Peptides against a protein of PDB entry 6O8C. Designs and how they scored, part 44

Target 1, 262 residues: chain A of PDB entry 6O8C
Amino acid sequence: VGLRYEKISLPKIHPRYDLDGDASMAKAVTGVVCYACRTASTLLLYQELMRKGVRWLVELVKDDYNETVHKKTEVVITLDFCIRNIEKTVKVYEKLMKVNLEAAELGEISDIHTKLLRLSSSQGTIESSLQDISSRLSPGGLLADTWAHQEGTHPRDRNVEKLQVLLNCITEIYYQFKKDKAERRLAYNEEQIHKFDKQKLYYHATKAMSHFSEECVRKYEAFKDKSEEWMRKMLHLRKQLLSLTNQCFDIEEEVSKYQDYT

## One batch from the design tools (peptide; aimed at target 1 Y202)

Design b2_p21_6_s2 (made by RFdiffusion4, then SolubleMPNN; from b2_p21_6, 8 letters changed)
Fold by OpenDDE base, seed 4:
Structure b2_p21_6_s2 (fold): chain B 262 residues (1-262), chain A 21 residues (1-21)
Amino acid sequence: as target 1 above (262 residues)
Amino acid sequence: SRKEKLAEEALKEYEEELKKK
């Protein structure tokens, strides 16, 4: 689950002036920071895609919820109608029983009535469960997707662009160090510039790595963890909805057995 | 640009190094 990326670190920077070593070091730094830029871009893209997926899943589950509610409502109407009809029948037979007629049939109908009332009670439990699910899906609920907008990195943060700027500075220095290496020896002034540029390189590299670690990787990991947890809960909720739907179908089937008495 | 090419080459080498780890 999630994108795999390698832990990256800057190469060791030696303080000693060495044109060959400095060029090699600068090359390595450039490579690391380039990798960081690409990784940051990939992590950002992944998160954006996941956010779209989260929104999609929320809508899907809401649709499932609405379908379940609709089915439940249908069953309630059918059940209530059946109960009312059975109750009318019970009243008629009770009157007949006063003259000692149809006692056996009354017993059967009364049993059906009792069963229907139990089914009606179970509908109350289903309703309660649906209300709970609704509350969880509602804004501020336990399954709200607000975290997806808050956690992680966003295009507006411009993390990739910030890293790219640093990379440009680093690459510029690397390019110069490659030239310096080719010169084999630098004049005093050029040597001093080289030394200063090496310090700048270190500064830019450190800044890039810190930014990558703190603003890209850390936030991504937080987003990933939150998304995994949320996704499991959402999938579980979807299974609960399916279970409730099946319960409604079961009740409907049971009620259909008694429709001949209505 | 020449600089872009240089950066891409550096990246390529680094990625190859990472694969070896």
Scores: peptide ipSAE 0.512, ipTM 0.947, DockQ to the pose 0.114
OpenDDE base, seeds 1, 2, 3, 5: peptide ipSAE 0.513, 0.511, 0.406, 0.510; ipTM 0.948, 0.947, 0.918, 0.947; seeds 1, 2, 5 fail the geometry check

Design b2_p21_6_s3 (made by RFdiffusion4, then SolubleMPNN; from b2_p21_6, 9 letters changed)
Fold by OpenDDE base, seed 4:
Structure b2_p21_6_s3 (fold): chain B 262 residues (1-262), chain A 21 residues (1-21)
Amino acid sequence: as target 1 above (262 residues)
Amino acid sequence: SRKKKLAEEALKEYEEELKKK
């Protein structure tokens, strides 16, 4: 789960003035920072896609919840109607019992009535479960998606752009070092400039890699971990909703058996 | 239900018999 990236370190920078070595080093640094830029971009894209996925999943689960609530309501209405009809039937048979008629049928109907009342009582448990799910999905609930907006890296952070600026500076120095290498020997002033540019290269590279590590990778990992945890919880909740829906269907099926007595 | 209707009819018949006595 998640994007795999390789942990690449900057090459060691030697303080010694060496045109060939410095050009090679600068090339390597350019490569590493270029990788960081690309990786940062990829990590950002992944997070943005995941945020969209999270929002989509929230809406999907909310729809599932609403469907379950609707089904539960339907079953409650049907059950209540059946109970009322059975109660009317019981009253009629009770009157007949006063004249010693239909005692066996009254017993059967009374048993059905008792069973229906038990089914009705179970609706309270389903309702409580649905309320719990609703609370978890509500703003500020345990399954709120606010973390997706807070955690990780965002386009507004401009991390990729910041890294690109540093990469541009590094690349410029690299190309200069490539030219310096081709000259084989530099005059004193050019040598001093080369040495200063080498220091600048080091500074830019270090800044880039620190930024990449601290602002891109670290935040991405935090986002990834949180997203995985949240996703597991959401999928579990969806399974719970399905279970509740099935319970409603089971109750409906049970009630249908008694409709002949209504 | 059919059983309920039968019970209601029986009750009506009984009530009518009671009125005749």
Scores: peptide ipSAE 0.008, ipTM 0.339, DockQ to the pose 0.003
OpenDDE base, seeds 1, 2, 3, 5: peptide ipSAE 0.514, 0.081, 0.077, 0.083; ipTM 0.948, 0.708, 0.704, 0.702; seeds 1, 2, 3, 5 fail the geometry check

Design b2_p21_6_s4 (made by RFdiffusion4, then SolubleMPNN; from b2_p21_6, 7 letters changed)
Fold by OpenDDE base, seed 2:
Structure b2_p21_6_s4 (fold): chain B 262 residues (1-262), chain A 21 residues (1-21)
Amino acid sequence: as target 1 above (262 residues)
Amino acid sequence: SSKEKLAEEALKEYEEELEKE
């Protein structure tokens, strides 16, 4: 899961003045920083897409939750109705027995009543589980998506733009070094400028790669790790909801067996 | 090296982008 990228290091910069070597070095540096800029952009895009996915999944799970709650409510109503009817029947038969009338079916009805009461108790457990899930999904809950807005890199950080500025500076020096190479030999003043630009190149490149590593890559990896953990928890929660739904269906099916006695 | 190739490819693409502007 996640984007794969390769960690590229800056080439070794030799202190010796060498027009050919400096041009080659500058080319390599430009390439590395260019790669970093592109990679940073890709990582940012990935995170933005993942944030959208997170929001989508939250809504999906909320819908699943609501459906489960509705099903649970339906079953509770049905079960309560059945219990009330059975209780009325039991009372009638008890009255008949008090006047010495035979109630051969009283035992069976009483057993059904006991079974229904057990099912009703099971509904309490389902309710508790649903409440727990609701709490976890609520704002500030354990499965809140606040982390998705905080972790990682954001467009507002302008990391790609910052890298691009540095890349532009590096590119200008690279192109100058290409020209210097073509001249084969520089006058004293131009040579001094070249040496100074080489130092600037190193400074910009180091700054770019440090920024890339510390602000782009590190934060991306943190985002990725949190997203994976959160996703696993959300998927597990969905399975829990499905289990609760199935329990409701099981109870409904069992209650339906006793409808003939009501 | 593979790393050098990545840098070269990135540079090539970047130069192409600059030419289009």
Scores: peptide ipSAE 0.355, ipTM 0.900, DockQ to the pose 0.916
OpenDDE base, seeds 1, 3, 4, 5: peptide ipSAE 0.355, 0.354, 0.355, 0.354; ipTM 0.900, 0.900, 0.900, 0.899; seeds 3, 5 fail the geometry check

Design b2_p21_7 (made by RFdiffusion4)
Pose (drawn by RFdiffusion4):
Structure b2_p21_7 (pose): chain A 256 residues (1-92, 99-262), chain P 21 residues (1-21)
Amino acid sequence: VGLRYEKISLPKIHPRYDLDGDASMAKAVTGVVCYACRTASTLLLYQELMRKGVRWLVELVKDDYNETVHKKTEVVITLDFCIRNIEKTVKVVNLEAAELGEISDIHTKLLRLSSSQGTIESSLQDISSRLSPGGLLADTWAHQEGTHPRDRNVEKLQVLLNCITEIYYQFKKDKAERRLAYNEEQIHKFDKQKLYYHATKAMSHFSEECVRKYEAFKDKSEEWMRKMLHLRKQLLSLTNQCFDIEEEVSKYQDYT
Amino acid sequence: SSTEAAIASLQASGSLSPDPL
């Protein structure tokens, strides 16, 4: 979803010289830039947080991986050990009662369990190569896409907001005077241009740098999330497959 | 459980409204 904010544009700045109008105009412009500035800050937070989260989630799945491989090896030293019981040089030259019967069916399941475990390791390694630092789930998009604190985008907007704010405050004073001396009138008219210039620059910066890069990061994250859930589903299927083996071996472990 | 919570946090959203003038 991303941050739900309203898109607010600069009002129309009328060209007449009007102390009341210019004051009301400057106030409205300052407000729009504040919203743009504040919104620009939240967008950065959502990215910075997203990145802290993706980094952490990746490490957690590494824990779910290590936890699974810790049991896969824990169970193999039971399969290879209990196979050494019913399938060693102890169990099974002519013979008719030497155990080749109903226990031979268990030895068959245990052979298929040890072999099926083989491709478990093949798939288990494949997900480790995706979780690895250089793999195809590495959070490389996270440091490339979107804006960063080092970009100083908020404080760049803030610098412009200060110019605009100082002018508005002066425009309030001018409105209060109802009439401006000669030079002051001219200075006021120039500051009106400056205000418009600063505002359009701050607004376009918010659009083309903060929002544009944010949305690019947003789409990259939705793409990366699909890959993540797809891997998590697979790792889970490998974990359950182990508990199954542990379950089907813990039955045959108790013999007579 | 922690992974589900982290995914939910990553998919989380919010809203922001402008101040009145």

Design b2_p21_7_s1 (made by RFdiffusion4, then SolubleMPNN; from b2_p21_7, 10 letters changed)
Fold by OpenDDE base, seed 5:
Structure b2_p21_7_s1 (fold): chain B 262 residues (1-262), chain A 21 residues (1-21)
Amino acid sequence: as target 1 above (262 residues)
Amino acid sequence: SEIDRAIEELQSSSSFSPEPL
């Protein structure tokens, strides 16, 4: 979900000298460029907030990762301890079998040992998955937040300030055209100045709209699209971490069933 | 999050009606 903004366009600038028309046109241009300035500021603010959100989410997912790694480590230690104890028990029973003790108990313990070894093998897959996640979150990884610092518009670009300068120039011409309209008729020299100022107005307006579209809107849309894609990938990653955590709990539960035999 | 709420508030407030000059 992105900011809704209206697609703005400049009013048609007529080449004809008309004091009433030129004042009305200049007013409309001022309004459009003023809207562009406000919109550019809002789009910038949105991106800055999104960058903060991205950083926050990265740290949250890193915490989830560290918790999962910690849980996995606990399970590994517990499982390895259980395996070692079962292996000692198997060796004792193997010695006792040489003295004609019942083979049934050895069979059960051997089956437990086999199950524990299978659980231990699954930990290799969990480790590989955690390493993949770590690589994706690492600098230069597929889920690194470096894009958030590169894409879109930044305060350092001074796009809003540049648009504001152009708006000030346009507004000054508009106020002059309002005065010219009040005079109803200009002297020849003043008429020529008015015509030149109309050309300047057109130049400033075109420059403002080009800058707004190319340097503000387009970059914002690219940032938005990239942020949405990245966010979906991060949410999926978080689900993967949760799945790995659950697998660790499942292993811990299974190991707990066999601790009574050790 | 507080950031998500702030983003949502910005999205809702972005109905810039051009104030008539």
Scores: peptide ipSAE 0.011, ipTM 0.516, DockQ to the pose 0.299
OpenDDE base, seeds 1, 2, 3, 4: peptide ipSAE 0.000, 0.011, 0.000, 0.000; ipTM 0.265, 0.498, 0.262, 0.259; seed 3 fails the geometry check

Design b2_p21_7_s2 (made by RFdiffusion4, then SolubleMPNN; from b2_p21_7, 10 letters changed)
Fold by OpenDDE base, seed 2:
Structure b2_p21_7_s2 (fold): chain B 262 residues (1-262), chain A 21 residues (1-21)
Amino acid sequence: as target 1 above (262 residues)
Amino acid sequence: SEIDRAIEELQSSSSFSPAPL
């Protein structure tokens, strides 16, 4: 979910000398470029907040990973202990069988041992999955947050300040055109200055809009798209961790059923 | 950058307070 902004465009500049029209046009241009400055600032702020959110989410998922690894380790220890106990019991019963004791009890214990060994084999798959997750979260991994520092706009780019300088130039011309309008008629030299300032206004406005479009909007959109993709992948990864945790609990529960036989 | 040079030029030009004729 990104910030919604309105697509802005410069008003049409008429080539005709018209003091009322030129003042109105200059006012509109000032408004558009002012909106661009505010929008650029808002887009920058959003990206900075998102970068903080990305860092926070990375740490959260790392914590979830560590908890899952811890739980897996506990289950492995418990399972290995249970297997060792059952193996000891099997050896005792095998010795007793040499003395003509009932074969039925040995069969049941042997079946339990086989089930526990199957559970133990699943631990290798969980370990492999955790290693994959770790590799993806590692520096240079597929889910590294390096993109958040590379993509989009940054305070160091000084885009808002650059736009503000252009806005100041435009605003100055607008105030002059407001005065020119109040005079109703200019002398020849003042008229030539007005025409020249109108060209400057157009130049500054075009430069501001190009900078806004190319350096602010485009980079923001690229950041937004990468952010959305990355967040989706991170949320999926988190679900994978939860699944692995649940598998560990399921194994622990199954092992607990056989602990009563040890 | 070309934009930074243009900003410097604009800042230098804005320091010309037109002397009140």
Scores: peptide ipSAE 0.013, ipTM 0.533, DockQ to the pose 0.017
OpenDDE base, seeds 1, 3, 4, 5: peptide ipSAE 0.000, 0.000, 0.009, 0.010; ipTM 0.262, 0.277, 0.410, 0.409

Design b2_p21_7_s3 (made by RFdiffusion4, then SolubleMPNN; from b2_p21_7, 12 letters changed)
Fold by OpenDDE base, seed 5:
Structure b2_p21_7_s3 (fold): chain B 262 residues (1-262), chain A 21 residues (1-21)
Amino acid sequence: as target 1 above (262 residues)
Amino acid sequence: SEIDKALEELQSSSELKPEPL
């Protein structure tokens, strides 16, 4: 579940010169841009935490993969050993059959041999599945975490700092407008400065809101969507690994039943 | 945007009328 943030918009701005109205408007703008700064910081933090989580999950799944490969290797060794022993036994019984020993025992051993060969054939499927998983986890694979480094916002983008600079400019103008309001009437030159500062306020506010929407919010939403998709795929992959591990255990158990015949 | 329109209106209104000498 992504961070819930409120959609912010700039207050309605009146072009009319009004010291009371302008001070009130500037206060509202300051509040909105302040919220944008805080929200941008929170969104950035969330993404950084998610990137850490992504890296952690990649390593976890790699560990699961290595464990599965190890288990598969153990099973292959055990199975191959068992097959070799059964094959030796078959050869001995074939020699004994030439000397009139019971055909029934040879049949049973041959059936065991056939079962072991079937188990051995399943190893190829497990190996192929492991190779597919490895390819998906490899650099450039479908489950590579490269997107986490490319998508969203990063501390290096300095989006929060840029917004903070704009907020500082806006706040300064707001404090001036509070003073202007207290004067009740400005001299002509001061009135002109106030009008210019009002334009600057609008410029800074618009720039802040545009930057927040396009460089913070939009990129965050894109990152969130990609992260959710990737996480689903990774969880599915992990389930596949667990399934392969269980198949290895099943084979090991079956082989253990036949080791008593060797 | 409405803000851009407001900025344009402010720019048009802030044309410094030269102080009458």
Scores: peptide ipSAE 0.019, ipTM 0.500, DockQ to the pose 0.012
OpenDDE base, seeds 1, 2, 3, 4: peptide ipSAE 0.000, 0.019, 0.021, 0.019; ipTM 0.244, 0.498, 0.506, 0.487; seed 3 fails the geometry check

Design b2_p21_7_s4 (made by RFdiffusion4, then SolubleMPNN; from b2_p21_7, 12 letters changed)
Fold by OpenDDE base, seed 1:
Structure b2_p21_7_s4 (fold): chain B 262 residues (1-262), chain A 21 residues (1-21)
Amino acid sequence: as target 1 above (262 residues)
Amino acid sequence: SEIDKAIEELQSSSEFFPEPL
């Protein structure tokens, strides 16, 4: 679940010279851009934490994979050993049958041999599944985490710092407009400065909001969507590994029943 | 145990009737 943030918009800026209105507008703009800075910082933090989580999950799933491979290998060794022992037993009974000994025991052992060979054939399917999982986790695979380093916003982009610089400029103008309001009337030169500062305020505010929307929010949303999709796929893959492990245990248990016949 | 005995019996019988080379 991604961070919820409110969609922010700049207040309407009136072109008319009005010391009271301009001070109030500048205050509102300062508030909006301040919120954008804080939100951008929070969105960045979320992404950095998520990147750490992604790396952690990759390592966890790699460990699960290695454990599954190990268990599969153990089962293969055990199964092959059991098959070899049963094959020796079959050969002994085949020789004994030539001397009129009981055909019933040979039938049972042959059935066990057939069952073990079927279990051995299932190992090929498990191996293929493990290879698929390995390919998906490998560099360039479908579940590679390269997107986490490319998508979204990064500290190196300095988006928060850029917004903060703009906020500082806006705040300075706001404090000046607060002073101008207190003067109630400005001389001609100060009035012209006020009008120019109002244009600068608008420029900085627009630049801040554009930067916030395009470079912070949009990139965050793209990162969020990719992270959610990738996370679901990784969790599913982990369930597949668990299923394969359980299949190995089931085979091992079945093989153990036949070890008593050797 | 019975299989091991059968293997031993088979081994002993094969020693008693060496196939003529």
Scores: peptide ipSAE 0.000, ipTM 0.255, DockQ to the pose 0.005
OpenDDE base, seeds 2, 3, 4, 5: peptide ipSAE 0.013, 0.000, 0.000, 0.000; ipTM 0.559, 0.265, 0.248, 0.235; seeds 2, 4 fail the geometry check

Design b2_p21_8 (made by RFdiffusion4)
Pose (drawn by RFdiffusion4):
Structure b2_p21_8 (pose): chain A 256 residues (1-92, 99-262), chain P 21 residues (1-21)
Amino acid sequence: VGLRYEKISLPKIHPRYDLDGDASMAKAVTGVVCYACRTASTLLLYQELMRKGVRWLVELVKDDYNETVHKKTEVVITLDFCIRNIEKTVKVVNLEAAELGEISDIHTKLLRLSSSQGTIESSLQDISSRLSPGGLLADTWAHQEGTHPRDRNVEKLQVLLNCITEIYYQFKKDKAERRLAYNEEQIHKFDKQKLYYHATKAMSHFSEECVRKYEAFKDKSEEWMRKMLHLRKQLLSLTNQCFDIEEEVSKYQDYT
Amino acid sequence: HELTEEELEEMEELWEELEEE
């Protein structure tokens, strides 16, 4: 979804010299830039937080991986150990009652369990190579896409907002005077141009740098999330497959 | 804040475009 904010544009700046109109215009412009500036700050927060989260979530899946491999090895030393019971040089030269019967069916399941465990390790390694630092789930898009604190985009907007704010405050004063001396009238007319220049620059900067990069980060994250849930489903299927093996071995562990 | 020469030219061109509208 991303941040739901309203898109607010600069009002039309009428060219006449009008102290009342210019004051009301400057106030409206300052307001729009504040909203743009404040919104630009939250977009940076959502990115910075998203990154902190992706980094953390990746490490958590590594814990879910290590937890699973820790039980896969924990169970193998039971399969290979209980196979050493019913399938060693102790169990099974002509013979008819030497145990080749209904227990041989369990030895068959245990052979298929030990072999099927083989491809578990093959798939388990494949997900480790995606969780690895250079793998195809590395959060490299996270440091490339979107804006950063080092970009100083908020304080760049803030510098322009200050220019605009100082002018508005002066325009209030001018409105209060109802008439401006000669030189002051001319200075006021120039500051009106400056105000428009600063505002359009701050607005276009918000659009083409903050929002454009933010949305690019937003789409990269939706793409990366699909890959993540896809891997988490697979790792889970491998975890359950182990508990199954543990379950089907913990039955045959108790013999007579 | 003082604008550079290039910023002043840009500001004048922008202001002329606003008057034309």

Design b2_p21_8_s1 (made by RFdiffusion4, then SolubleMPNN; from b2_p21_8, 6 letters changed)
Fold by OpenDDE base, seed 4:
Structure b2_p21_8_s1 (fold): chain B 262 residues (1-262), chain A 21 residues (1-21)
Amino acid sequence: as target 1 above (262 residues)
Amino acid sequence: MELSEEELEEMKKLWEELKKE
């Protein structure tokens, strides 16, 4: 998962004055830094998309949570009502038993009562699980999306713009070196300028590559790793919610079997 | 910010890929 990019490196820069070699080198450097600019832009766009996706997923899971809570609440109401009715029935049959009537039916109803109480206990476990999930989804919880705002690169960092500035400087030098190459030989002053420009090119290129590696790629990789980890946790959470929902349905179905006794 | 339909589809694809891991 994530964008694949090629590992790039600067070409070897020879210190020797060579108009042909310097033009070729400058062209290669321009290409590398241009690639870095495009890649940085793409990585940024990917991260921005992922941030939107994270927000979307959070809302989706919150909706799932709310639906589960709603279902749980419905079952609790039904179960509690059933328990109350069974308890009333038990009391009636206990009175009848005192006069030696309906002993078999009392036993059956008492067993149902016991089963309903067990189901009620299970609802308590579901409630505890939902509370745990709620805590994880809450601000500051384990599944908070704060990392999405902190990790990675952001438009405000202006990394692409910074790289573009360096690329512009490099490109200008490249075009000059292309002209110098066409001249075949430079006068002393022009030769000195060429040598200085070569040093500037090296400086700009090195700065661009360092910035790309340290401020773009490294941070992107950290963001990607964090996002993958977080998404796995969210997927697991959704599965947990589904499991809890199914448990609620199972309890509801079980309770429905005893409605004739209420 | 709401996801566009295209962005949503891309995110769904990513999600499905993560499910396989």
Scores: peptide ipSAE 0.025, ipTM 0.691, DockQ to the pose 0.013
OpenDDE base, seeds 1, 2, 3, 5: peptide ipSAE 0.025, 0.021, 0.024, 0.021; ipTM 0.689, 0.635, 0.656, 0.640; seeds 2, 5 fail the geometry check

Design b2_p21_8_s2 (made by RFdiffusion4, then SolubleMPNN; from b2_p21_8 with H1M T4S E12K E19L E20K)
Fold by OpenDDE base, seed 3:
Structure b2_p21_8_s2 (fold): chain B 262 residues (1-262), chain A 21 residues (1-21)
Amino acid sequence: as target 1 above (262 residues)
Amino acid sequence: MELSEEELEEMKELWEELLKE
């Protein structure tokens, strides 16, 4: 859903000189542009929070990755140790068989050796998966967070400030139109100024709305879409890491069953 | 860069809204 905001549009501006109508129109325009300023600020804040969150999540996932790699390494060491020990035992029993001594346990030991080798192969698959994850998280990878710095609006763009400047100009004209309305009738020169200011008001309002739509809303929506896609991928990656961790524990548990034989 | 608890909560709320779409 994202941030909810209302779609705004400028009121119709009538070309006819009307002190009452112009004051009312100017008030409405001021309200609309004011809303745009506030909305732009909120959208910016949202994006900044998301950027912080993205950075945090990347670090979290990297930590999870490192822990998984560490666990995998421990299991590999343990497994290799067990394999070496069982191979020594197999060699001893083979020697006994060569001298025609009964070795009833040779078959069991050989089966254990075969199982350990299968576990070792599984560990290789885990390593490949971890390497893939690492590549995806690396700079330039599919899960790189460079988009968060490029997409959307940034404080350095000064969009809110630019809108505020336009709002200030509009507000000044509105206040003047309110005064003009109170006068009921303007002198010729004042009337001409009023007409000119009305054109300025329209210009500023149009510029504000265009800037809001094109530089604030559009970029925000693009950022939102990319962030959603990226977040889904990151969540999936975390699940993959958890799965790999569990596989390491499963292997470790199985190896522990054979420790008495080594 | 660590988020404060308050910022984290705000972010979670925002993410929940995003993920509902």
Scores: peptide ipSAE 0.024, ipTM 0.664, DockQ to the pose 0.014
OpenDDE base, seeds 1, 2, 4, 5: peptide ipSAE 0.019, 0.020, 0.021, 0.019; ipTM 0.636, 0.645, 0.649, 0.637

Design b2_p21_8_s3 (made by RFdiffusion4, then SolubleMPNN; from b2_p21_8, 6 letters changed)
Fold by OpenDDE base, seed 5:
Structure b2_p21_8_s3 (fold): chain B 262 residues (1-262), chain A 21 residues (1-21)
Amino acid sequence: as target 1 above (262 residues)
Amino acid sequence: MELSEEELEEMKKLWEELLKE
């Protein structure tokens, strides 16, 4: 799950002055930090896309919820209407029973009444479930999307830009080391400059890798973990809503069977 | 913010990857 990237590390930087070795090392370092920059950019893009998706999904689920609530309400109205009508019918047949005219029919109507009351009770359970879902979707609820804004890396952090600056410094040193290598031997002053640049290279490289690891990768992983957890919960919630909707349809269908008696 | 069709498709790909685990 998530963007796959290779774990990278800096090559060993030897303190010994070696024009060939230093050029090769600098090239390798440039490559590693370049990869870090690209990876950081990709990780950021992924997170931004996911944040958009999170917002979209929240709205989708809210719509699903509202539709389910609407359907539930419709069924409740229909069911209550049927119950009232059956109760009226029961009263009529009870009067007829006193004169021994409709004994068998009264039994049937009473059974229907009992079934309708059971269905009404099930609606209460559905209502409770919907209330629970509503609480979870509400601000501060368990499915709030606040984490999407808090976790991970953001464009405002300017991590990619910071890494790019370091990469530029490293790249410049690499190109100089390439030139130094071509000279085969440097004058004393140029040699000293080379040595200082090597130290600068090390400094920039370590800073870049630390920043990449701590501010990009680590935060991305945290975002990814939260995203996965949240997504699973949201998908489960959607399934719950669908189940509740289907239950409402089932109840409606059952009630329709008794409409001939109302 | 609504996703474009293209963004939605990309999100689907991402979610599919999430669902594989």
Scores: peptide ipSAE 0.024, ipTM 0.635, DockQ to the pose 0.013
OpenDDE base, seeds 1, 2, 3, 4: peptide ipSAE 0.023, 0.023, 0.022, 0.023; ipTM 0.638, 0.639, 0.639, 0.644; seeds 1, 3, 4 fail the geometry check

